# Designs tried in a protein design run: peptides against a protein of PDB entry 6FRK. Part 1

All scores and structures are predictions.

Target 1, 411 residues: chain A of PDB entry 6FRK
Amino acid sequence: NEEVLNAMLKEVCTALLEADVNIKLVKQLRENVKSAIDLEEMASGLNKRKMIQHAVFKELVKLVDPGVKAWTPTKGKQNVIMFVGLQGSGKTTTCSKLAYYYQRKGWKTCLICADTFRAGAFDQLKQNATKARIPFYGSYTEMDPVIIASEGVEKFKNENFEIIIVDTSGRHKQEDSLFEEMLQVANAIQPDNIVYVMDASIGQACEAQAKAFKDKVDVASVIVTKLDGHAKGGGALSAVAATKSPIIFIGTGEHIDDFEPFKTQPFISKLLGMGDIEGLIDKVNELKLDDNEALIEKLKHGQFTLRDMYEQFQNIMKMGPFSQILGMIPGFGTDFMSKGNEQESMARLKKLMTIMDSMNDQELDSTDGAKVFSKQPGRIQRVARGSGVSTRDVQELLTQYTKFAQMVKKM
Positions, changes and structure headers below are counted from each chain's first letter, unless a header gives other numbers.
Peptide ipSAE is a variant of ipSAE made for these designs: the mean of its two directions, with the distance scale d0 fixed at 1.0 Angstrom where the peptide's residues are scored. Compare it only between designs on the same protein; published cut-offs may not carry over.
A fold fails the geometry check if it doesn't show the stated peptide or something in it is severely misdrawn.

## One batch from the design tools (peptide; aimed at target 1 L326 M407)

Design b1_p8_1 (made by RFdiffusion4)
Pose (drawn by RFdiffusion4):
Structure b1_p8_1 (pose): chain A 374 residues (1-38, 47-273, 303-411), chain P 8 residues (1-8)
Amino acid sequence: NEEVLNAMLKEVCTALLEADVNIKLVKQLRENVKSAIDNKRKMIQHAVFKELVKLVDPGVKAWTPTKGKQNVIMFVGLQGSGKTTTCSKLAYYYQRKGWKTCLICADTFRAGAFDQLKQNATKARIPFYGSYTEMDPVIIASEGVEKFKNENFEIIIVDTSGRHKQEDSLFEEMLQVANAIQPDNIVYVMDASIGQACEAQAKAFKDKVDVASVIVTKLDGHAKGGGALSAVAATKSPIIFIGTGEHIDDFEPFKTQPFISKLLGQFTLRDMYEQFQNIMKMGPFSQILGMIPGFGTDFMSKGNEQESMARLKKLMTIMDSMNDQELDSTDGAKVFSKQPGRIQRVARGSGVSTRDVQELLTQYTKFAQMVKKM
Amino acid sequence: TVQELLKL
């Protein structure tokens, strides 16, 4: 049985290693689902599913904008990850939700970058800012957020150039662009086909600049996006959106369950009964209930107080014979009144007859009356 | 009230 756990466990470790999941997290997840584990494919895959939900959970809720206030969003990520494409996908998303959204092109390096964001914004009917001539992104971002602030826009999305960690020049310039415009949220856009080099770059981005949200693009293809587990752990940020194509409407919010599945592959007879059950539990205590001075009108009249401390186990063979629908019903008496066929099965395996209930049903009706009167 | 319930 120890060999059936390991053959089926190394087959999921290969399923995650092929899905671009970091080898550090596969080896760690393997011994986490091994230590926490101490119709067969379901008792195993349910334990694997709950261990994955433990990893995709960063514990941090997403940053959401406020209507009627200026929200500056700054995009960061590697070269070619889809920043300029996801810039227009997001401005189009909120603009359709009713936000005064605008775009700013703070890329002064990449050829045809302003022309790219200009044509994406021209198409989606979204205001845009940038420059062919301005070579300082700190100047383009500052003079753009200033312009769209004096025009009272609610979503101001600043696009930046692609950068990698070994370039300290572009990492300083990213920190200065973030310090000039002071963004309310910084989004780390990552390609879904990224391999093992993801945790190092995503971590260096978190160190130089405060990353609060992560977007995974190019998920409409074969890439399952296992590199996102390493960006969530590195940036401490949840995934808010995913990209699912080249167009502006190929964009939707991140849901954890489909991504993990792809990455993996009045008084009733019942109340009359419980009140009785507590009066029998408090039944050996009936002599305490006759104690009150001047209240002892009677005690155990006609000896019938002894069988009121004996009827509740026989009535419990009825509850023992009841399932969760009859037991958890608001009116435990209405489930059997409509279907007196349930009065025969309760009588079979519990040894009580269907006759005994007629005297009980009269006793029930009287008890149900004096509680609605209570 | 309790004595009336016990007589039932």

Design b1_p8_1_s1 (made by RFdiffusion4, then SolubleMPNN; from b1_p8_1, 3 letters changed)
Fold by OpenDDE base, seed 1:
Structure b1_p8_1_s1 (fold): chain B 411 residues (1-411), chain A 8 residues (1-8)
Amino acid sequence: as target 1 above (411 residues)
Amino acid sequence: VLNELLKL
């Protein structure tokens, strides 16, 4: 039993390291999971696998919780939010995303460009702000970021803005001059929140970068960007551990609306390749598809059939960007996405649909489709022959369905 | 690999 636990924990640790989770955090997780698992309760016939998975999930949730309540803006007040982070972190884009998020919620939002170091920083912010219809401030001639930030904050305070976002300069590396500039800006504008923007794609460098910022600037919030790419999100745990600050939002793409409030449970579920069913439901709701209500009602009742999965794949094929949505489906983890272009991912979905087209109504409409196939293995061979695929391809589909249906039953 | 964790 201990050997099986150690083997499973080794695989968990390997996968977390491949998800860019810091080695120290993975070691701590392993120890905490070992201490949380009663081996005697495992002897009582509880599914050892589910118990380990639950223990791993619970300890990952603790690693993302800094024990500090996230700052939230106060309605009807002026809230100054200063952004800090390296160049290329997505800081400027994230300023626009956050402003747009609050604007859509009926907040009076504005943007200030205090990046005097990067040529075209103000033009980029102005372009993003204009496209989103967000008021902005900046200068083409003023070189002191303190002056620009102070004047912009004063202007928007006088105009009764509720959300005042200040984008600062980012260097390519941690430099003393960058931190001095950040401190001067922070001292001048007295921000209600300092947001550190981190690129998740930097992997194992997330800890050292996040620590370098926290050691110099009073970071109170973290935003993680580029979670749509090859970044498996493990760097986010490193950022929380280093900054001792909560993740407040995540950037999930290049679009201004590819931005969501950080939710711990969905994030850890996605990190473990369990998918994000909540985010999938939210995304399906946003699309106002005609069959959406009936599907959501089935999901709320813990009912999920192979037909419901087929209908979901049809809906997903109508959605763009296809990549983000696949990453929300249980069993279509980052590895399904990372192995091919968007066209290959669509071809894989189409292949799965073609397999389901060879199923009968009894198989499609069963509340336990996988059990129908497990009881009569001849069905797998029939479906495989009908769809021109291997019996393995049908088994992989049924495995994905089973994973999804088990998660729907937990909702 | 995370797909293997769920295969675990």
Scores: peptide ipSAE 0.007, ipTM 0.421, DockQ to the pose 0.026
OpenDDE base, seeds 2, 3, 4, 5: peptide ipSAE 0.005, 0.005, 0.000, 0.000; ipTM 0.377, 0.430, 0.348, 0.380; seed 4 fails the geometry check

Design b1_p8_1_s2 (made by RFdiffusion4, then SolubleMPNN; from b1_p8_1, 3 letters changed)
Fold by OpenDDE base, seed 3:
Structure b1_p8_1_s2 (fold): chain B 411 residues (1-411), chain A 8 residues (1-8)
Amino acid sequence: as target 1 above (411 residues)
Amino acid sequence: LIKELLKL
């Protein structure tokens, strides 16, 4: 029994190391899992694999919990949030994502660019802020980040902003001059929260990076970026261990909406390749897809119309970035749709909807829409002209509809 | 449904 346990723990430890989990944390987790496993319960015929998976899951949950409550902004107060992290960590993009998140929640939010080191930093922030309609501050002439940060914070405090996000310089390497600048900015603006932004794709370097930041500045929160790529997220455990600070958000792509509040259970489930069924359920519930009770009832009766397909495409477009939804389904890796295919897939859905916008109610509400078009081919030509597409594109839509209608009849 | 939507 102990040999079988040691073999299974060796496989789990190998998989965690391949997931960029630090070797010290993997060793500690192995000993904690061994101490938590009741060998007598393992003898009673319980599924040894499920028991080990559950013990591993519980110990990983403890590793992402720093035992410290996450900072939250106070409504009606001026909350200063300073961002720190290396260049290429996604810091500037994450500032815009966080600002947009709070703005959508009804907070009076603004952005300050205190990155004087990177040419075009202010233009990039200005571009992102303007797209999201977020007020911003920065300078093209001031080279002292302390002056820019202080003036920007004072301005937005006087204008009664509730969320004041300060983007700092990120250098390519951990340099003493970067940490001195960060400390000077932090001392000048007195932030309510210091957010360390970490790129999950740096693998085993996450511990050393996170430690170097925590040793120089009072990091109180962590944001992990690039969890949409090949990064398995194991570096996030190293960041929590080194900073002793909670992960508050995760970045899951390049879009401003590719930003989610950190949830421990979904994150560990995804790290273990179990998918994120809870996050899928929460996203489905946030969309109020419950208004589809009438559709679920039709689907149970094997009825599926072109209108029902149109409503489903509207629901998918409301779900946001489709790669995130896929990455939540067990056994659909993030690789199933390359990032380039997501915009193309959304453009395809929008094209299909534009074709359906040129259909009449008789065509849309028919229980056999494809047969309506096959009996009267002149309808295909009318719809093609009305939508500005080829007759082939309309035939392709009807072929897809037929596949869906056949699938619904098998449900 | 999502699997077949992805084949679109």
Scores: peptide ipSAE 0.007, ipTM 0.510, DockQ to the pose 0.211
OpenDDE base, seeds 1, 2, 4, 5: peptide ipSAE 0.009, 0.007, 0.007, 0.007; ipTM 0.502, 0.498, 0.483, 0.479; seeds 1, 4 fail the geometry check

Design b1_p8_1_s3 (made by RFdiffusion4, then SolubleMPNN; from b1_p8_1, 3 letters changed)
Fold by OpenDDE base, seed 3:
Structure b1_p8_1_s3 (fold): chain B 411 residues (1-411), chain A 8 residues (1-8)
Amino acid sequence: as target 1 above (411 residues)
Amino acid sequence: DIFELLKL
């Protein structure tokens, strides 16, 4: 039993390293999982695999929780939020996304561009802010970021803004001059929250980067960007471990709406390739599509049919940035999310819908659709012939449906 | 898939 446990833990550790999880955290997780598994309970005939899965999931949840409550803005107060991070981390885009998020919630929100180092930083912020109808401040002539940040914060405080977001300069490297500038800005404006923005795609470099920022500035919150890419998100665990600060939001794409509140359980489920049904439900709710309430009630009751999956695919096809939503569906692997193949992803969904169009109402409306097909294999051949696909393609669809329906039943 | 490795 111990040899089997050690073999399974070796495979899990390899997969976590391939997900950009830091080697020290993977080693700690391995020892914590071993200590949490009762070998006597494993001997009692409980499903050993489910126990290891649950132990790994529970220890990953602990690695994302710093034990510190996330900062939240106070209504009717002037909340100053300072952004820090490297150039190319998505910091400026994330400032605009956060401003838009609070504006949509009825907060009086504004943006300040204190990036004097990057040519066109203010023009980029102004373009994003104007498109979102967010008030902004910055200078084309002032070179001191402390002056711009101080004047902008004072202006928007006097105008009774509730959310005042300050974008700072980034650098390509961890330079002492960047950290001195950030500290001078922070001392001048006295922010209520300092947000570190991290690119998830930097892999194993996430620990060293996050630590360098935390050692120089009082980071209180983390935002992780580029989780729509090839980044499996394991670097986010390194950011939490290094900063001892909660992840408050994630950036999931290039659009202003590709931004969501961080949820621990969905994030770990996605990191493990389990999909993100809760994030799918939240994203479906945010879009206020007419049929969403009926679906959410079915999902809360653990009911999910092939018709419900078909309706979800129709909704997904009506939703913008299509790549993100597919990666939230269990059994749609990372191959569906390849940044270049939105058309291929759409073609794959259309193929799955065409297979379901060849199903009858009894097959579509069954709460156990896979069992209907397993009891009568001739149904698979009928559907395959009707849709012009292989029997294997129909079996793959039923396997994806079964994975999704089993996850809905665990909610 | 990490979850498939956890199912093995």
Scores: peptide ipSAE 0.013, ipTM 0.478, DockQ to the pose 0.021
OpenDDE base, seeds 1, 2, 4, 5: peptide ipSAE 0.010, 0.000, 0.011, 0.000; ipTM 0.469, 0.417, 0.469, 0.438; seed 5 fails the geometry check

Design b1_p8_1_s4 (made by RFdiffusion4, then SolubleMPNN; from b1_p8_1, 4 letters changed)
Fold by OpenDDE base, seed 1:
Structure b1_p8_1_s4 (fold): chain B 411 residues (1-411), chain A 8 residues (1-8)
Amino acid sequence: as target 1 above (411 residues)
Amino acid sequence: FIKELLRL
C-alpha cells in the first residue's frame, strides 16, 4: 500500500513539476498529502486513486489561498488601482481587460498610462482603450511618471470615476531604478490596491520575480496572464507563496474578454486535468442564453431551424477560443486543438454564417430548411452568389444542418 | 453539438 501511494505521489509530483509548480511547494505538498492520507482507510477498499486525488486537490487549494482576503473595489467610491510588473508580463493588456471587466459590470472606469520608459506605451494603451470605449489619460511630452499618474488620478477623481487604473513602466529585469519609480508613483497617488501582473509562461522564474516585487513594493493582489493553451498554471502557486497575496483575476488569451475572476476550485481542477465543469457552466451561463429557454423548448419539440443553428454559431464565437472551451471539458487534453486548428475552425464558422446571411427568413425559419432548398434548387444558386461561395459550400452547410436537425428529432 | 461541430 505505501509503495503504491509513493508511486502515485511520484507521478503527481512529476506532473506538478511539469506544470511549473515550484519544487519546494511540490515537496511540501507531497509531505502534506502523505500526512493527510489514512493508510487504514486506503486498505478498506475505497478508491485509492480518488482518495489521493482528493488529498492532492485539498493541499493545492491551500497553496493558492494566502489566508488574506482579496481587496475589492467599493461601489460609489474612487478606487485607485496601480499595476506593477515586468515588461512583457501582459500588464498593459491586463489594465485594459480589467477596465473592460468593470465597465461591463456598470462601473465608471478609466485608464492612465504612466509608462514613460517604453516608446509607444501611450499609443498602445490609447488604441486598446479607444476600441473598448474606455476613457484614458497620458502624455506624449511629460517624462515623469509621477506627474502623469498624479494629474491623471486627480482628473478622474474630479470626474467621479469609480475605477482608476494606473499602468506603470516595466523593465526587462528587476532594476533598482524601476522599484524607486514604482515607490514614487505609489507614494504620490496613494493606490487602494497594488496589482502585480505575472506571466505564467516564465515557469520556474515566477517565484523569484514575485518575491523581488513583494520585497520592494506592497503588492496586495496578483493577476496571472497567459493561462491559455499550454501555459502551465503552476507559476500561480509560486506567485501566491512569494507575494502572500491573492490571485484576483486570470488572463486566458489575447482578446479583451479573455479575462476572468480567479476561482480556486476550477483552477486547481484544471491544473489536475480534471477539467473545469464549473467554469464551463459559468461560461455557458454568461453567454446570455436567456433565449436558451425558447431554444430548449424548440429542441424538446424536435424543432431546429437554420436560424437556430446561426444563433448557436454566434454563441460559440462568443465563448472565445475553442481550445479554452475544450480545455474546460474533462478528458479533452489541451493538445486536442493545435493553435492552427482554432483559427481554421473559427474561419469555417464565419464562412457558414456568411452563407446563412444570404438566406431569407423563409429559408432560415423553416423547420425543414434542407427540404426548402431541395424543392427549389434555384435558392442554392442565389445563396451561393450572394455569399460569394460555391453551390457545393451551400450544399455542405445544408448537409450539416440536416445532421443536426436529425439529432434534435431523436432527443 | 460542440463535438459534432469540431468534426466539421
Scores: peptide ipSAE 0.011, ipTM 0.542, DockQ to the pose 0.202
OpenDDE base, seeds 2, 3, 4, 5: peptide ipSAE 0.011, 0.010, 0.010, 0.010; ipTM 0.543, 0.508, 0.516, 0.503; seed 5 fails the geometry check

Design b1_p8_2 (made by RFdiffusion4)
Pose (drawn by RFdiffusion4):
Structure b1_p8_2 (pose): chain A 374 residues (1-38, 47-273, 303-411), chain P 8 residues (1-8)
Amino acid sequence: NEEVLNAMLKEVCTALLEADVNIKLVKQLRENVKSAIDNKRKMIQHAVFKELVKLVDPGVKAWTPTKGKQNVIMFVGLQGSGKTTTCSKLAYYYQRKGWKTCLICADTFRAGAFDQLKQNATKARIPFYGSYTEMDPVIIASEGVEKFKNENFEIIIVDTSGRHKQEDSLFEEMLQVANAIQPDNIVYVMDASIGQACEAQAKAFKDKVDVASVIVTKLDGHAKGGGALSAVAATKSPIIFIGTGEHIDDFEPFKTQPFISKLLGQFTLRDMYEQFQNIMKMGPFSQILGMIPGFGTDFMSKGNEQESMARLKKLMTIMDSMNDQELDSTDGAKVFSKQPGRIQRVARGSGVSTRDVQELLTQYTKFAQMVKKM
Amino acid sequence: SFLMQFLE
């Protein structure tokens, strides 16, 4: 049985290593689902599913904008990850939700970058800012957020150039662009086909600049996007959106369950009964109930107080014979009145008859009356 | 019964 756990566990470790999941997290997840584990494919895959939900959970809720206030969003990520494409996908998303959205092109390096964001904004009917001539992105971002602030826009999305960590020049310029416009949220856009080099770059981005949200693009293909577990752990940020194509409407919010599945592959007879059950539990205590001075009108009249401390176990064989629908029903007496066929199975395996209940049903009706009167 | 008179 120890060999059936390991053959089926190394087959999921290969399923995650092929889904570009970091080898550090696969080796760690393997001995996490081994230590926490101490119709067969369900008792195993349910334990694997709960261990994955533990990893995709960063514990941090997403940053959501406020209507009637200026929200500046700054995009960061590697070269070619889809920043300019997801810039228009997001401005189009909120603009359709009713936000005064606008775009700013703070890329002064990549050829045809302003022309790219201009044609994506021209098509989606979204205001845009940038420059063919301005070579300083700190100047394009500052003079754009200033312009769209004096025009009272609520979603101001600043696009930046692609950068990698070994370029300290572009990492300083990213920090200065973030210090000039002071964004309310910084989004780390990552390609879904990224391999093992993802945790190092995503971590260096978090160190130089405050990353609060992560977007995974190019998920409409064969890439399952296992590199996102390493960006969530590095940036401490949840995934808010995913990209699912080249168009502006190929964009939707991140849901954890489908991504993990792809990455993996009035008084009733019942109340009359419980009140009785507590009066029998407090039944050996009936002599305490006759203690009150001037209140002892009677005690154990006709000896019937002894069988009121004996009927509740026989009535419990009826509850033992009951399932969770009859037991958890608001009216435990209405489930059997409509279907007196349930009065015969309660009588079979519990040894009580269907006759005994007629006297109980009268005793029930009287008890149900005095509580609605209570 | 006494229990009924007590609950009342």

Design b1_p8_2_s1 (made by RFdiffusion4, then SolubleMPNN; from b1_p8_2, 5 letters changed)
Fold by OpenDDE base, seed 4:
Structure b1_p8_2_s1 (fold): chain B 411 residues (1-411), chain A 8 residues (1-8)
Amino acid sequence: as target 1 above (411 residues)
Amino acid sequence: SWLEKLLA
């Protein structure tokens, strides 16, 4: 049993290292998981894989929890948010994303460009801000970032802005001068929150970089960018460990809308390749949909029927504006949030439900619904005719069901 | 997301 546990933990550790999780954290996780697993409980016939996976998940959740409450802006107050991070981290883009996020929530938001080092920094910020209709401040002539930041903060405070975001210079080569500049800016504007922006793609360098910023500036929040790319997000764990600061948001693409509040459970589920099921379950639970406990219990047992999928679609439809649900699901870009795409997505969901409404109880309640249809192809034709759709549409539904049911069985 | 693929 211990040898099997060690073999499985070795595979998990390898996968976490391949996900850019810091080697020290992986070692700590391994020992914590070993200590949390009762070998006697593993002997009782419980799914050893599920127990290890649950233990790994639980310990990863602890690693992304810095044990401190995330700073949140106060409504009706002036909240100064200073951004720090290396050039190419996505800092400037993230400033615009955060401003836009709060603006869409009805906050009076503005942007300040205190990057005097990068040629065209102000033009880039101005372009992004103008496109998003966000007020901005900066200078083409002032070279002191402290002056720009101070004047901009004062201006927007006097205009009763609620969210005042200050973008700073990001340098790769002149660390000491960058850190001194950041400290001078921070001292001048007295920010309510200092946000470290980190590129998830830097892998094992995340710890050292995050620490370097935290050692010089009182980083209180982390934003991780480029989580849509090849980066599996393991560097985020290193950033939390080094900064002792919570991840507050993640960047999931290049668009201004490719930005979401950080959620621990969905992030860890994605990191482990568990898919969106747990994150969907958590979102479904956050929405206090009464019928979710039975579905969650079935999912925990690896049972998933076409009826369970139908009920899940009903729950998604009950959650209200599909745009809000989709915007909560990682990877549902804002194109799905467009009124046209929301209606289209709802129409697609309704179409899928209409197909399932033409299924019988044997088809809906089968734990292998796809196999029921594959054994008797005449069922596909019946359902297609009953729902007024093509046989292809029914096959596509069954293909999606099969993929989902396979994910549930792997949980 | 599987849900994206389902809704796409």
Scores: peptide ipSAE 0.006, ipTM 0.429, DockQ to the pose 0.035
OpenDDE base, seeds 1, 2, 3, 5: peptide ipSAE 0.008, 0.000, 0.005, 0.007; ipTM 0.423, 0.379, 0.378, 0.412; seeds 1, 3, 5 fail the geometry check

Design b1_p8_2_s2 (made by RFdiffusion4, then SolubleMPNN; from b1_p8_2, 3 letters changed)
Fold by OpenDDE base, seed 1:
Structure b1_p8_2_s2 (fold): chain B 411 residues (1-411), chain A 8 residues (1-8)
Amino acid sequence: as target 1 above (411 residues)
Amino acid sequence: SFLEKLLE
């Protein structure tokens, strides 16, 4: 039992390291999981694998919880939010995404460009703000970010704005001059929240960068960017550990709408390759597809058939940015998206649908389709022959279905 | 993914 546990934990540790989780956090998780698993309860015939999975999930949830309540803006008050982070972190884009998020929620939002270091920073912010119909402030002539930030904050306070976002300058590396400037801006405007923007794609560098910012500036919130289907989410754990600050939002793409409140459970589920069924349901609801209500009701009842999965694939094929949606489906995680363009991902979905087209109504409409195939292995061979694929391809489909159906049963 | 195999 201990050997099996150690083997499974070795696998988990390898996968977490491959997901850019910091080695110290992986070691801590391993020891915490070992301590949380009662080996005696594992001997009593409980599914050892499920217990380990649950323990791993629970400990990952703890790693993204800093034990600090996230700052939230107060309605009817002036909330000054200062953004800090390295150049290329997606800070400026994230300022616009956050402003747009609050604007869509009925907040009076505005943007201030206090980045005097980067040529064209104000033009970029102005372009994004104008496209989103967000009021903005900045200067083409003033070089002191403290003056720009102070004037902009004062202006928008006088105009009774509720969300006042200040974008600051970044640097390509951590420099004392950057931190001095950030401190001067923070002291001048007295922000209600300081948001550190971190690029998830920097992998193992996330901890060191996040720590350096926290050691110099009173970071109270983290936003993780570039959590598209190719980004490994492990850097987010490092950011929380280093900053001791909650992740409040995530950026999931380049569009202004590719921004969502951070949810711990869906994030850890995605990190573990279990998908984001909640995010998928939310995204499907946003599309207002006529057949969505029937599917949502089935999902709420914990019922999920191979036909329901087929219908989901059809819906996904009607949705534009396939990569983001596929990354929300259990078993369509990083490996499904990492090896192909959008066309290859679509071709893979079409292949899965073609396999399902060779299934009969009994197989498609079963509440446990995988069990139907496991009881009669000849069905796998029939479907494989009918669809022109290997028996392995059919088994992989059934494995994906089983993962999805198990997640739906937990909803 | 390797994580997917662990959740299987």
Scores: peptide ipSAE 0.012, ipTM 0.500, DockQ to the pose 0.026
OpenDDE base, seeds 2, 3, 4, 5: peptide ipSAE 0.007, 0.008, 0.000, 0.007; ipTM 0.482, 0.464, 0.344, 0.484; seeds 3, 4 fail the geometry check

